# Designs tried in a protein design run: peptides against a protein of PDB entry 5Z08. Part 19

Target 1, 168 residues: chain A of PDB entry 5Z08
Amino acid sequence: RQKDEWAKKTSSLMKQLDWFIGEHLGAMLAAEELGGPVVGELMEIDPDDLSAGFNAHGKLKKATSQPDLDRRQRRIDDIWGPQDEQGQAHKRKRGADEALAASAEMRDLIEQLMNKLVEAGGDNSATYVEIPRESAAARFLVRSKVAMFHPNDARRLRLVDFGRDLDD
Target 2, 222 residues: chain B of PDB entry 5Z08
Amino acid sequence: GLPRLIDAIEEASKIPAKRRQTPIKPTIEKLTTHLYTHGASPDSLLRLADLLTLRNHLDQASLAAITRNLYPSSTVSDEVVLRFIGALGHGQLKPTLALQALFLRWLVMVYHLLENPGVLGQVYGVLFDLLDTAAIRPQLCHLLALVTRRKHVRPFRIQAILTLSRQTGGDPNLTGLLRVFKNYYPEIIVGDATKGRASAFKHPDPQWRQHLDEIQQRRSEA

## One batch from the design tools (peptide; aimed at target 1 F20 M114 L159)

Design b1_p12_4_s1 (made by RFdiffusion4, then SolubleMPNN; from b1_p12_4, 6 letters changed)
Fold by OpenDDE base, seed 3:
Order: sequence, then structure tokens, then C-alpha cells
Structure b1_p12_4_s1 (fold): chain B 168 residues (1-168), chain C 222 residues (1-222), chain A 12 residues (1-12)
Amino acid sequence: as target 1 above (168 residues)
Amino acid sequence: as target 2 above (222 residues)
Amino acid sequence: IRQLIEEIMRNL
């Protein structure tokens, strides 16, 4: 009974988390990966904002005519196509694709972290996931105090075991 | 005048709140009003720095209120700066981390009024070693961004910030400080960990700045 | 996991 209620509650929370990742967090993570604001500094990132890209200060690039902004912006604009309605649609689509990719990375990372925690059977040394890169997802989990890097290896990430500190 | 208000608060600060014959709040309000209107002289700043930094029986709200109204009417001495720097970090005798953050914010806002800005450069190590303290890190990074010179940008400090940046999930204040370091040493690889947004270290309080400028202007006319 | 999710959601 209690295990089944726990399983149902966990499933419900995972669905809520999955929804939140897809609807909100993915876009924010994508913005951070693109050199935008850190997750939580700007709660509402439109996919259109992702498509506009970010300057070296993490501000949304306004379409201002400054030539050095033009070369990187041209390369982004050359990659993202002309400013016609089709180009805007392609930019929006790409922003959506980046948000989806970031959402997938976050979901996968959380899944791996949880699986390793379960597999470790209480051995904290076995709870580390190897991450291929320091993603916005990984950084977010560390900032949230949900995960921590291995002290000697920044490619190894683990969940903070909140359960042990409550039982002690 | 301001000295008499400080005297009354100094005496009250020696006594636990429950044992005071008179409430201190009205005197604090008079002090903060005076500070807002006239600012603090160098001598008054030193006395107020001692009240703010030394362990006493003043409540945190009163200390915060004084700090928020701590407008210098003149310059800020090295001694005043050193009182605030000495109050930073962990310890039972030190102010709360919240109050320390206000002190660092104050130092940022009055940096242009320091008699000797070099004093902060002399204590750079003390400031730098506190970067792991999350509660004060935003203001500390801002202050360090102002203070940092080429002589402070050392390999061990670069590595320390890079390590701490990873451990904090790319704190934008640390990224901002690394960008300042990179201005002195362009070869600093701000690794993938620092691709995050850097803090711009904007003035913490534009209204406070404007009011400070008004107080300072009155001094130049006197 | 629940605390994790709650902490993630609180920091959001």
C-alpha cells in the first residue's frame, strides 16, 4: 500500500516535472546554452528570443546595425536564413528545436542520475553519472543544490542524497 | 547632532534589548534620517563602522537600516574600509552574512569616494578567499571586479575561480569576474563552464547613487 | 527523488 502510493506520487511528480521541463525549463536551458541569461534570471523566454540569439553580455540581440555584431549575427543569420517570413519561421522552428533538445538533455540527465542513485544501493561513490559536457542542465541541477560534481572530476555528477540526511 | 545620536546608540548597543530603559528604535530612526539628509563625516563613519561591524546588542534590522543610509558626506578612510573588510567571513563575532553583503554593496557604491582605493588591493587576498561564501559572492565579485589589477590575476586565483565556477554551476558573478581577469590576460581560457551569462556588475542602486551625489555636491559648495 | 523534484521546482 505505502509503496504503491509512493509509486503513484512519484509517477505524478515525474509527469509534472516532465511537463515543466517541456513547457518552461527547456527554453530557459536552451537560452543559457546559447549564451543567454542563466536559468531563473529570465523566466519567460520566447522561442523567438532564442532565435534572435544573445550578445556577449547575455542580452537579446536587438537587430541593431553594428558591424561586428553583424559578422557573428550574419553567420547565425546565414545559418538561420533570410529575414523573410520563411526565415522567421525557420528561426522560430530552430528556437523550438533548441528548447526540445535542452528538454531532452535535462530529462535524460535526471533519469541517469536517478538510476545511478538507485543502482548504488547507498554507496555514494557509485552514484556518479559521467557527463559528456557541462550542459546548462547539469549547471542548473548544481545551482538548484540538487546535484553536485565530483570534487576531483567535473565530468562526474551525482544527486544530492537528501534522504540520508533526514534519516540521520 | 549626529555625534550625540551615535553616542546614544553606542551606549544602547552595550545593553541587551530586553534590559534597555528606553527603546532604541526612535534613536535609530533619527540617526538614519540625519544620515539620509546630511551624510556622515569621516569621524562619524568610523564610529558607525564600529557599531556595524563589532558584535553588540543592536538588532539586525537597525544595523541594516544604518548601512542602507550610510552616505559619506566626504571621503571614506582606509580605517573605515578595513573595519568592513575585517567583518567579512564566518565566525561568531562577525556580522551576519546578510549584513556582510550590505557592507560589500556599500563598498561598491562608495568606491569612488575612497581616500585610497589601493587599500582594497592590499586586502585582495582576504576578499578573494571569501568567494566560496555564496551569500556574499554577488557583491564580493562586484567589488573584486572594481579592485582587480594585473598584479592580482595569478594562476592559482584563475584556477580557484574556474573550480568554484564548476562547483557553483557557473555562477554569473564568477563568470563576470573571470571576464575581468581575461581583460588582463586574454589567454585565460574561460572554459565551457563559463559560457554562461556573465554579470555586468551594474550599480546596485541608482537612486542611492543619485542621493549620494547630492550629498557630495553640498560638500563641494561648503 | 521527491525532494529532488520539489527542490528543482522550488528553485525554478
Scores: peptide ipSAE 0.033, ipTM 0.668, DockQ to the pose 0.054
OpenDDE base, seeds 1, 2, 4, 5: peptide ipSAE 0.030, 0.028, 0.032, 0.031; ipTM 0.643, 0.646, 0.643, 0.659; seed 4 fails the geometry check

Design b1_p12_4_s2 (made by RFdiffusion4, then SolubleMPNN; from b1_p12_4, 6 letters changed)
Fold by OpenDDE base, seed 2:
Structure b1_p12_4_s2 (fold): chain B 168 residues (1-168), chain C 222 residues (1-222), chain A 12 residues (1-12)
Amino acid sequence: as target 1 above (168 residues)
Amino acid sequence: as target 2 above (222 residues)
Amino acid sequence: IRQLIEEIMKNL
């Protein structure tokens, strides 16, 4: 009975988290990856704001800003091609695709982190997930105090075990 | 005048609120009104800095109200600066972290009125070692961005910011401070930890700045 | 997991 109630509550929370990732967090993470505002600093990112791209200060680039030669800026510019009506539709589609990709990355990262925490059986050394890159998703979880990097290896991320701190 | 208001508050600060014969709030309101209208002289600033930084029986709301109205009518002495710096950090005798953040914000806003801006450079290590304290980090990074010179940009401090930036998930204030360091040493690799947004360190209160300028102008005309 | 989700949601 208590295990079933816990399983139902966990399932409900996971559905709420999945919804939140899809509806809100994915777009904000995509904006951060594109050089936009840090997730949580700007709650409302219009998909149109994603399409305009962001300057080094996380402000919307005005259309007239010269493409800075930086490879990341080129990727933003390649994602966000010329302002023609067809270009805007392609920009919106690419913005949606980046939000979907960011949502998928966050879901996968959370799943991996949770699976490793369960598999570790209380061994904190076994709770680390290897991440291919420091993503907006990984940074968000660290800022939220939900995850921590390994002190000596930035490619290793683990969940903060809130349960253990209650039993000590 | 202002000295008599400070005298009354100093005496009241020695006594627990429940044992005071007279409410202090009306006297605090008179003080803050006077400070808003005329500013504080160097001597008054020192006395107010002691009231703000030393442990006493004043409530946090009163201390915050005084700090928000702490307009210098002239310059800010090294002694006043050192009172506020000495109040930073952890400890039972230290002001709250919320009040410390207000002090750092104040130092940013009055930086151009310091008699000797170099005094902050002398205590640079003390300020830098507090960057791990999240509650004061935004204002601390802003102050350090103003204070940093080439002599302060050392390999161990670069590494400390990079490490702390990673541990904080790319705090934009740390990225902003590292950008200031890069102005002195362009070869600083802003690693993956700093690929995020950087703070621009804008003036924290434009209205406060404008009102300060009005108070400072009245002194120049007198 | 619940605390995780709650902390994620509080920092949003």
Scores: peptide ipSAE 0.034, ipTM 0.669, DockQ to the pose 0.057
OpenDDE base, seeds 1, 3, 4, 5: peptide ipSAE 0.027, 0.034, 0.033, 0.033; ipTM 0.655, 0.668, 0.659, 0.671; seed 1 fails the geometry check

Design b1_p12_4_s3 (made by RFdiffusion4, then SolubleMPNN; from b1_p12_4, 6 letters changed)
Fold by OpenDDE base, seed 5:
Structure b1_p12_4_s3 (fold): chain B 168 residues (1-168), chain C 222 residues (1-222), chain A 12 residues (1-12)
Amino acid sequence: as target 1 above (168 residues)
Amino acid sequence: as target 2 above (222 residues)
Amino acid sequence: IRQLIEEIMQNL
């Protein structure tokens, strides 16, 4: 029973992750690879966002994820925005292809990282994935504090073990 | 005039908002309007720098509004610069990181008006050691890009940026700063960490620059 | 995303 609930929960979470990668993250990663905005970069806090962004306790109101998504989407739309007609279809297709490629790279990287974590059986030295390049996907995971590079080898990436760091 | 507005705000800053007899917002609005129209003299800049950097009872929105309208009518003294630099970093008496980012942005925008640009070079280490603070890193890298000279490009700082770049997943501002370092030492192997986008360190606010130029021109005609 | 990955990892 608990295993089945766990398996269902894990499957649901994986589907949500896959959806998020496909619908949102892939395009943003592709935009980053093409010299667009960096995913998860604290956008320069516009002074106007500072005025709107303080709650009654003087903390930045977390900009509701939607406006940042809309601003990122606008920047993506501005980067990908309509140049001339015939070049647009090819650029849109290329953009879609780059987003699909970035999505696939992110999925594969996450899968490899998770597989290595499971296979390592608790040996942190065995949890590293060898990456062929520092991709937008790899950089995103590091910025998100989900993954970390090996201290001496930037080609080796591992998941941050969120379970163990609580017990030490 | 501007001095009387500053006096009123200084006195109000000593008192918690709930204990003030009069709302300070109208006085802040008068101050910001005056600053927008006429700019601040060196003496007024120093007093405003103290209001912005020292712990007081002014609200964050008021401090941000003053900072956004902090147009120098003339030059910016070393003392004013050092007040803003001294306000950077972590600490209970320090301004918020959001305000610190605005101060760094301001220093970038007024860099050409500094009486002695070398003052920032003297505090280069203080600025450099704050690169790990993500909230101020974009503006800090931009300021460092302006300030960096060959004497500042040291092996330990190169390695520190390279390490931090890896730890941040290739922050484009750090990549931009490494590119500035490479201009002084072409042999710097900017490893795979710098294949990412580099910040171009463009002027943060072209409209603010234009308005500053208008204020500066009025002084040359007087 | 971080929370999602953390939750997945906690379940692994």
Scores: peptide ipSAE 0.030, ipTM 0.623, DockQ to the pose 0.171
OpenDDE base, seeds 1, 2, 3, 4: peptide ipSAE 0.027, 0.029, 0.028, 0.030; ipTM 0.316, 0.579, 0.568, 0.593; seeds 1, 2 fail the geometry check

Design b1_p12_4_s4 (made by RFdiffusion4, then SolubleMPNN; from b1_p12_4, 5 letters changed)
Fold by OpenDDE base, seed 5:
Order: sequence, then C-alpha cells, then structure tokens
Structure b1_p12_4_s4 (fold): chain B 168 residues (1-168), chain C 222 residues (1-222), chain A 12 residues (1-12)
Amino acid sequence: as target 1 above (168 residues)
Amino acid sequence: as target 2 above (222 residues)
Amino acid sequence: IRQLIEEIMEAL
C-alpha cells in the first residue's frame, strides 16, 4: 500500500517535472544556450524572443544587422531569411525546436543522473554521468544545488545525495 | 550643518534604539536630505564610513539610506576606501552582506573620484578572496573588473575563477570577470565556462551618477 | 527523487 502510494506520487512528480521541463524550463534553457538570460532571470520567454536571439549581454537583439559570429550557423538564415511571414514562421519554428531540444537534453540528463544514482548503490564514485558539454541544463542543475561537478573533471556530473532516503 | 547631524547620529549609534530618548529617524532623514543636496566632504565621508562599517546600534534601513545618499562632494580618500574594504566578508563585527553589497556598489559608482585608484589594486587579493560570497559577488566582480590590471591576472586566480564558475553553474559576473582577464591575456583558455552569458558591468544607477555629477559640478563653480 | 524534483522546481 505505501509502496503503491509512493510509486504513484513518484509517477505524479515525474509527470509534473516533465511538464515543467516542456512548458517552462525548456524555453528558458534554450534562451540561456542562445546567450539569453540565465534561467530564472526571465520567467517568460516568448518563442519569438528565442528566434530573434540575444546579444552578448543577454538582451534581445533588436533586428539590427550585427552578425555575432558565435551563434550556430543556422542563424545566418534567420538574419538573411526573408522578413516575410515565412521567415517569421521559420524563426518561430526554430525557437520552438531549440526549446524542444533543450527540454530533451534536460530530461535525458536528469534520467542519466537518476539512473547512475540508483545503479551506484551508495557508491558516490559511481554516480557520475559523463556530459559531452557544459550545457545550460547542467549549469541549471548545479545552480539549483541538485547536481555537482566532479572536483577534478568538469565532464563528470552527479546528483547531490540528499541522503539515503531513496531507500525509503 | 552636516557635522552636527553626524554628531547626533554618532551619539545615537552608541545607544540601543529602545533606550534612545529621541527617535533618530528624523535626524537620519535630515542627514540624507543634506547629503542628497550638498554631498559629503572628505571629512564627513570618513565619519560616515565609520558609522556605516563599525558595529553600532543603527538600524539596517538607516545605514542603507545613508549609503544610498553617500554622494562625495569632492574626492574619496584611501582611508574611506579602506574602511569599506575592511568591512567586507564574514564576521560578527562586520556589516550585513546586504550592506556590504551596497558598499561595493558605492565604490563602483565613485571609482572615478578616488584620490588614489591604486589603493584598490593593493587590496586586490582581499577582494578576490571574497568571490565565493554569493551575496556580494555581482558588485564585487564589477569592482574587480574596474580594478584588474595585468599584474593581478595570475594563473592561480584564473583557475580559481574557472573553478568557482563551474561550482556556481556559470555565474555571469564571473564570466564577465574572466573576460576582463582575457583582455590582458588573450591566451587564457576559458573553455566552456565562458560559453555562458557575461555581465556587461554597466553603471549600477544612471540617475545616481547624474546627481553625483551635478554635485561635483557645483563644487567646481564655487 | 521527490526531493530532487521539488528542488528543481523550487530553483525557478
């Protein structure tokens, strides 16, 4: 009975987390990856803002022409794309795609971190996930004090062990 | 005048609020009004720095109000700067971290009025070692961005910022400071830590700056 | 896991 209630609560929380990642966090993570505000500084990011992109100071780029080189090459098409309705639709679609990609990256990272924690059986050395890059997702988890980098290896991330209460 | 207001506040600061015969708030309001209108002389700044940095019975709101109106009418001495620097960090006798952040913000805003800007460079290590203190980090990074010279950019400090940046999930202020370091040593491999947003270290309060400029201009005409 | 999820959601 208690295990079933726990399983239901866990499932409900996972659904809430998945919803939260998809509806809120993904867009904010995408904005951070695009050089926008850090997650939590701006709660509501319009997909149009993602499409317009951000300057090096995380402010929305007004439509002014300065090609900041460090954006993924696909923004060349957004700069030079027709200012027509199709160009705006392509920009919106791209913003949505970046939010979806960020959501997927966050979900995958959380899943890997949780799986490693479970597999490690209490061995903290085995709880590290190898991350291919320091993503906005990884940074967010660290800022949230949910995850920590390995002290000697920035490619290794683990969940903060909030205690053995995972066994209960 | 301003000295008499400071005298009254100094005396009141020795006494707990509940034991004061007269409320200090009206005197604080007169002080802040005077500071806003005329600024503070170097001598008055030193006395006010002591009131702000030394442990006394003044309430945090009063201390914050004084700090927000601490317009220099002239220059800022090394002694005044060192009072504020000495007040930074953790300790039972130190001001609150919120007040320390206001002091750092003030130092940023008056940096161009320092009699000797080099004084901050001399205490660079003290400032740098406080970067782990999250509550003051934004203003501290801004001040360090102004103060940093080539001599301060050392391998151990680069590594310390990189490590702290990872531990903080890429704090934009640390990334901003790393960018300042990279200006002196372009070969600094900032790696993934600088892929994040960097703070621009813009002036914290343009209105405060404008009002300061008006106070400073009146001095030049007198 | 619950605490983890709660902390992730509270961090925003």
Scores: peptide ipSAE 0.093, ipTM 0.706, DockQ to the pose 0.056
OpenDDE base, seeds 1, 2, 3, 4: peptide ipSAE 0.087, 0.087, 0.041, 0.091; ipTM 0.703, 0.705, 0.681, 0.713

Design b1_p12_5 (made by RFdiffusion4)
Pose (drawn by RFdiffusion4):
Structure b1_p12_5 (pose): chain A 102 residues (1-31, 98-168), chain B 214 residues (1-190, 199-222), chain P 12 residues (1-12)
Amino acid sequence: RQKDEWAKKTSSLMKQLDWFIGEHLGAMLAAEALAASAEMRDLIEQLMNKLVEAGGDNSATYVEIPRESAAARFLVRSKVAMFHPNDARRLRLVDFGRDLDD
Amino acid sequence: GLPRLIDAIEEASKIPAKRRQTPIKPTIEKLTTHLYTHGASPDSLLRLADLLTLRNHLDQASLAAITRNLYPSSTVSDEVVLRFIGALGHGQLKPTLALQALFLRWLVMVYHLLENPGVLGQVYGVLFDLLDTAAIRPQLCHLLALVTRRKHVRPFRIQAILTLSRQTGGDPNLTGLLRVFKNYYPEIIVSAFKHPDPQWRQHLDEIQQRRSEA
Amino acid sequence: SRVRMYIEQIME
C-alpha cells in the first residue's frame, strides 16, 4: 500500500516542524527560548491528536489552556487554531485535514 | 545595457539617499524606459524582485515606477513569484501594503506567463489567510480566483470566507471569490474579475510577440 | 506563517 509514505512524510514533516519551533519560534516567543519551544510543541501535539480523536464530533476538540498562554495567541494569530467563542481557555485546531472528497 | 542599470540601482539600494554621490532618479528613469521598451528577462526579473521585496534604501516612488514597468520578456519563474508571495502581509521584513497591492495586481497580469502556475496552488493558504487585510483584499481575491482549484475549496475556507463576507458587510470581491468556490461545490449558499489595466495588457502582448522571432 | 504551512502539510 501507499500508506507508510503518508506516514514517512508525516514523521519527516513533524521533525522539520519541531526543528523550526526550537530554532526560530521559541526565541521569537521569548521577546526562556527552550521553555517556549517545549510548550509550543506539546500544545500542537495535543491539538492535533485530539482533532482526529473526534473524527465527526466537532464539539469535543477543545484543549484546556493557561490563562495567558502566548503559544495559543500565536497559533490563533497564525490561523492554525481557534479559541472557543464562549470562553478563551479552550482551543481547537482549524481542521485542515477534513476534506469533502478526501 | 539593462544589467548595468540594475547593478547601479543595486549599489544605490545599499546606502541612504543623502549619502549617494549622485541622485538616483535619473538612473531609475533609464531603467524604467529600458523595461518599457524591451521587457525584463527572467534573470533581470529575479534581481528586480529582490530589490522590490527586500528592505533597502530605495524610496516608494522609485519602487512603484519599477513595478509598473515590470513587463516580462519571456516567462515568470517560481523564484520571482514566491518572492512576491513572501512579501505579502504585515511584518518588519515586508514592503508597504501599497506596493503589495501592485505586486498582486502584477501577478494577475502575468499569470499566463508563469513557468509553473501550480506554484501558486502550493502557497494557496498563504494567499487565502491574508483576505482579512483590506488594503490588499481586492487584488488578493482576483488572484485567488485564478488560482482556486477543487482541492483548495475546503470547508474551513468556505466558512472563513462566509464569516468575512458577513463581517465586512459584503465585500463584492469576496462574493466573486465565493462564486468561484461554488463552481466546484454548488452545494454552497450563493465582481467577475476583469483585467485591471488593458493598456498594460496590450503593451505586454507587443513585447511578448518577440518570442516568435528568431 | 511557516508553522501554518507545516501543520497543513502534515495534516494533508

Design b1_p12_5_s1 (made by RFdiffusion4, then SolubleMPNN; from b1_p12_5, 6 letters changed)
Fold by OpenDDE base, seed 2:
Structure b1_p12_5_s1 (fold): chain B 168 residues (1-168), chain C 222 residues (1-222), chain A 12 residues (1-12)
Amino acid sequence: as target 1 above (168 residues)
Amino acid sequence: as target 2 above (222 residues)
Amino acid sequence: SEIRRLIEEIMQ
């Protein structure tokens, strides 16, 4: 009975989380991935700094002069640029696609983080998810104090232990 | 008295303008004159909030006139506040966005008379989620600037403001709200899009404030 | 954040 109530509550919360990701967070994360403003403590990330990513310690990597900044900035401008009437539909579609992609990435990341936490059975060393890249999603979770990078490896992310053992 | 005027307007509000036997305008003028002179009691204020927020057959000019003269003679209850908050947003049953902007402006002007200012903090999320609505954004940002506490300044809201600020080309009201957030978290970097002019959120109507103070003083002397 | 709250609530 308590497990069923917990399962229902968890399901409800997951639906709320999914809704929040889809309706609000996805577009914001997409904007960040495209060189938009970053949310949280590391907000000093100039768009140039966004391209540089974070080092294993969550510090901004020095922007290497890679020409891909112009493409991301163009994507930002394409998604968020002035609403000239004619380009709006393609820009909206691209923006929607990027928001959907960001939403999917955030959902997947949260799911992996939650699964690892459950699987670890209290072993904090086993709670790390390997992330292929330092995404806006990963950065957002860290800034939100929901997740933490491994102190020596920024490719490893775990949920913050809120002191509640997922007691079975 | 004021209750009888409200009774007459409530009855008239149930009937389409074309089917009314008597014009409502003279009664609205009597009401607004009474409100200007004496203000509204808590009970009258609640009834007027219902007239303003619920779908009825009153014309927009009459609703706006009542809102502009909605001087509380005493305090503003949580119930009255919640009526106005509940009237915000998009929907066929909602008041016009122009009227919603007047409601938000009113809430700003009477904020110091709220029985429980914390009620606005409880509905902070509802208010914040409406920032995308350009027509009400100026007054909404002003109200949020008054209501915001440290507990409301969350990473997702910071990002939402930053994102919306870019989308709007640096709306000064959003920049102003972000400055309020920065007071709680100095580490918030206002992106280049937000380096622009910020709203100072000055009192919307100094004359209205003065007249409100006069009405409030009469109560303290009684 | 809402996510933090939701995650905290899920972890409860």
Scores: peptide ipSAE 0.040, ipTM 0.292, DockQ to the pose 0.473
OpenDDE base, seeds 1, 3, 4, 5: peptide ipSAE 0.028, 0.032, 0.029, 0.032; ipTM 0.275, 0.317, 0.285, 0.469

Design b1_p12_5_s2 (made by RFdiffusion4, then SolubleMPNN; from b1_p12_5, 6 letters changed)
Fold by OpenDDE base, seed 5:
Structure b1_p12_5_s2 (fold): chain B 168 residues (1-168), chain C 222 residues (1-222), chain A 12 residues (1-12)
Amino acid sequence: as target 1 above (168 residues)
Amino acid sequence: as target 2 above (222 residues)
Amino acid sequence: SVIRQLIEEIMS
């Protein structure tokens, strides 16, 4: 009974999460990957804004005349550049494609994390998913305290133990 | 003049708002207007730094308004810098974290006017140890990006940023600071933490900068 | 559930 209620609740939450990923989070994660704001700092990013691209600060590129940056600020800007300058070799997928890709990555990551949690049967050491990269999705889950990295290996991610909520 | 306005605000700051005979807002507005038009002399900056950093009965909106209009007409002394640095962190006697973020932003924006930029390098450890404070981290990382020299890039600090970056899910400001570190030591293995988004630490307020430049130019013509 | 808390935090 409790397992079934948990399964239903989990299913409902997963549906809500899937909706949220598709409607909102995917675009925000894509914006973060493209050098836009970090998810949680700006809640509303239009997919059209993704197409316009972001400046190095994660703000929408407005054609504003760059005021003469002081020598030190210029140095930082020269070092860091717009994040896009090194990546311009890959054809900018349309903002919509990036949002879809980010959504898919988030869904896949959550699925893997949940599967590992189920498979581990209570062994916390077995709950880690190996991630190929520190994606916006992975970072979001960590910032949100949904997931945590292995203390010694940032390529290993696990869900924060939801299990205590099952036993209470 | 500006000294008289500061005198009035200093006296008002000693008294709870409910016990003041006259509202302080008109005097704050006169102060901020004066600061916007003429900037603050080194002596006035020190007095204003004390008003901003020491516990008093001024409201947060007034303190923020003063900070947003704190244009130096000349240079910024070490003493002024140290007042703002001393106001950072957690404590009942310290300003709010929101106000501390404004102070750090101010230090970034006036960094080129510091009489001795090396003073920030001397307090580098104090600044660095505050990186765990999320509310001030963006401006703190920006300031550290300006201040960091090869001597500050130590293994324990590299590891501390890496650890904090993992704990924060790769905060772009921390990734940014790590890139600054890597500029001094290219061999630093930052792993996947540097593959994420990094802040570019651009000037926080271009309009504020332009207005500061106008104030500074008037001084050179006088 | 942390996921629920996440959703609640995001939806708030």
Scores: peptide ipSAE 0.026, ipTM 0.418, DockQ to the pose 0.083
OpenDDE base, seeds 1, 2, 3, 4: peptide ipSAE 0.024, 0.026, 0.023, 0.025; ipTM 0.247, 0.237, 0.240, 0.249; seed 2 fails the geometry check

Design b1_p12_5_s3 (made by RFdiffusion4, then SolubleMPNN; from b1_p12_5, 5 letters changed)
Fold by OpenDDE base, seed 3:
Structure b1_p12_5_s3 (fold): chain B 168 residues (1-168), chain C 222 residues (1-222), chain A 12 residues (1-12)
Amino acid sequence: as target 1 above (168 residues)
Amino acid sequence: as target 2 above (222 residues)
Amino acid sequence: SVIRELIEKIME
């Protein structure tokens, strides 16, 4: 009975999470992956200043010198630039596809993280998922304090166990 | 009960140790034993926060012992948090830096019990400006790692951490905090000076956590 | 509990 209630509650929560990911979070994550605003409170920082990145001295890199800025600026221009109706439709479709992809990545990552938590049987060292890249999804989970990176390996991610001792 | 013990300690705290009619140490031991067994209610936490943060005649060992046993039996109010935050930094009326480090450690360990975690975000600037204080930096970085949100990751703070990291030879705690910042802004280039070992910000005291969980479980049953 | 906290934090 309790396991079934837990399973039902878990299933219900997973459905709510799935809905939230699909309806809201996926688009925001896709925007982040495309170089848009990071999910959360928009900093009153000029996106151009953020796109320039920070050098080793914490100074804004001048926009003029980084070729990668042109790619991000193109992405921003692609995001915000006046496109004709066909371009807008393609952009909307591409945006929808990217949102779906981001949603799928988030769902998969959460599933892997939960599965590892269950499999570990309480061994915190065994709860790490290897991530191929630092995705917007992974970053979001860390920002949300839902997940944490391995202290020595940023390719390893685990759920924050709010109930158990971080024994590591 | 706990209130009576606090009353006795409050009265004793007004008097220099040499002028006390009775030694306070036995009462402190009773208090710490009670706190260890039952924890502190929100009201008791506030009173204890005042004893810990306000200048009085209690000895450092007693203050440290109270802080080490300051298990909340319930939630931690904004007022309690603000008392500890107000006690941070340099000043003649402020607690010792050693005691401040214990307060920060305590805030880390009870962060999940805060009634309003956002209160720490509101005082983020106050906390951040203390990063130059080496004695409290480890615990301060840990607390900031918990508290930091996107709105706090400002260019001037990024620069401040980078500058301080260089000045300190790459303090692992600052590197750890900068890594938290990088989670919000991946484009933050952690310069070569920060290629050092980052602090993992592990729970400071697993045994304390376990005991806190036991105290908190009793509340859910009541 | 973890999932609830997860959802609460994700939805926050």
Scores: peptide ipSAE 0.102, ipTM 0.304, DockQ to the pose 0.127
OpenDDE base, seeds 1, 2, 4, 5: peptide ipSAE 0.095, 0.085, 0.069, 0.090; ipTM 0.284, 0.273, 0.279, 0.376; seed 4 fails the geometry check

Design b1_p12_5_s4 (made by RFdiffusion4, then SolubleMPNN; from b1_p12_5, 5 letters changed)
Fold by OpenDDE base, seed 3:
Structure b1_p12_5_s4 (fold): chain B 168 residues (1-168), chain C 222 residues (1-222), chain A 12 residues (1-12)
Amino acid sequence: as target 1 above (168 residues)
Amino acid sequence: as target 2 above (222 residues)
Amino acid sequence: SKIRELIEQIMA
């Protein structure tokens, strides 16, 4: 019974998290990945202002597979791109695609972090996920105090163990 | 073809304009027309990078015209990038600051075509140390905004850019770069100097971008 | 508990 309630609560929370990532966090992370504001700063960024910033003409290469360099160039193009109606429509589509990519990256990163925590069986050294890049998703988790980088290797990220600090 | 045009310009570049048997302008026009129509292969880009960055007898208008038409038909190698980076700064053997600004603008516009974008991250210090050079600062800040990663955002560089921002009265390009730094470290107190207008680093030339995309599309169809 | 805390921190 308790396991089933926990599983249902966990499933519900995962659905809420998935929704939050898809509807809000993905766009904010994409904005951050596109040179917009940092997620967690009360920047009243009108989603419309973010949509207005996207550059009209570039075929969205899938944001997740693009080197950090390509994302930053897009950032600059997205912040200052042409404001024509076609530009705005392409900006909105780009923003949506980048938001989807950021959402997927965040979901994947959270999944990897949780899986490593479970697999490590209490060994903190085994809880690190190797990240290919320092993404907005990774930075967000660190700022939120959900994750931490390895002290000597910024390519290694782990969940913060909230449980151990209370039992000591 | 393009190689023969480059050969002719390379030979002419060794000779002072007053001693040339034939005017170089018609050959430069043929080159720029060819570049506009077909772009430059990696090999041609390297040769052109040498012509643009090494001291020779070509006039500034010709060098600028070549740079404005330097459309890659393919990728941009590390060697080509390093030629342009090596040409930056002050010195009698270096290109003019006006031409350096065009090189930086070019690097911004072709950044997505670099074979190894990490090469710019390796020379980050060289680029960053040139921020005091006002003539190239706008394009340099734009390039740095693309290149900057967490590893580059160091306390001494944060302090340096804040100091330079104050000294320049809040240059919008420096404010824009500080915003990029703040994206990696939100705790960076970007003082009142950043309440000003920040450059959002727009693509420098939308028409150039469109034309580049057309050249690149022809390669993907071949 | 940890997942809830994680989600609450992400959604804060």
Scores: peptide ipSAE 0.094, ipTM 0.269, DockQ to the pose 0.044
OpenDDE base, seeds 1, 2, 4, 5: peptide ipSAE 0.071, 0.093, 0.091, 0.078; ipTM 0.274, 0.278, 0.290, 0.332

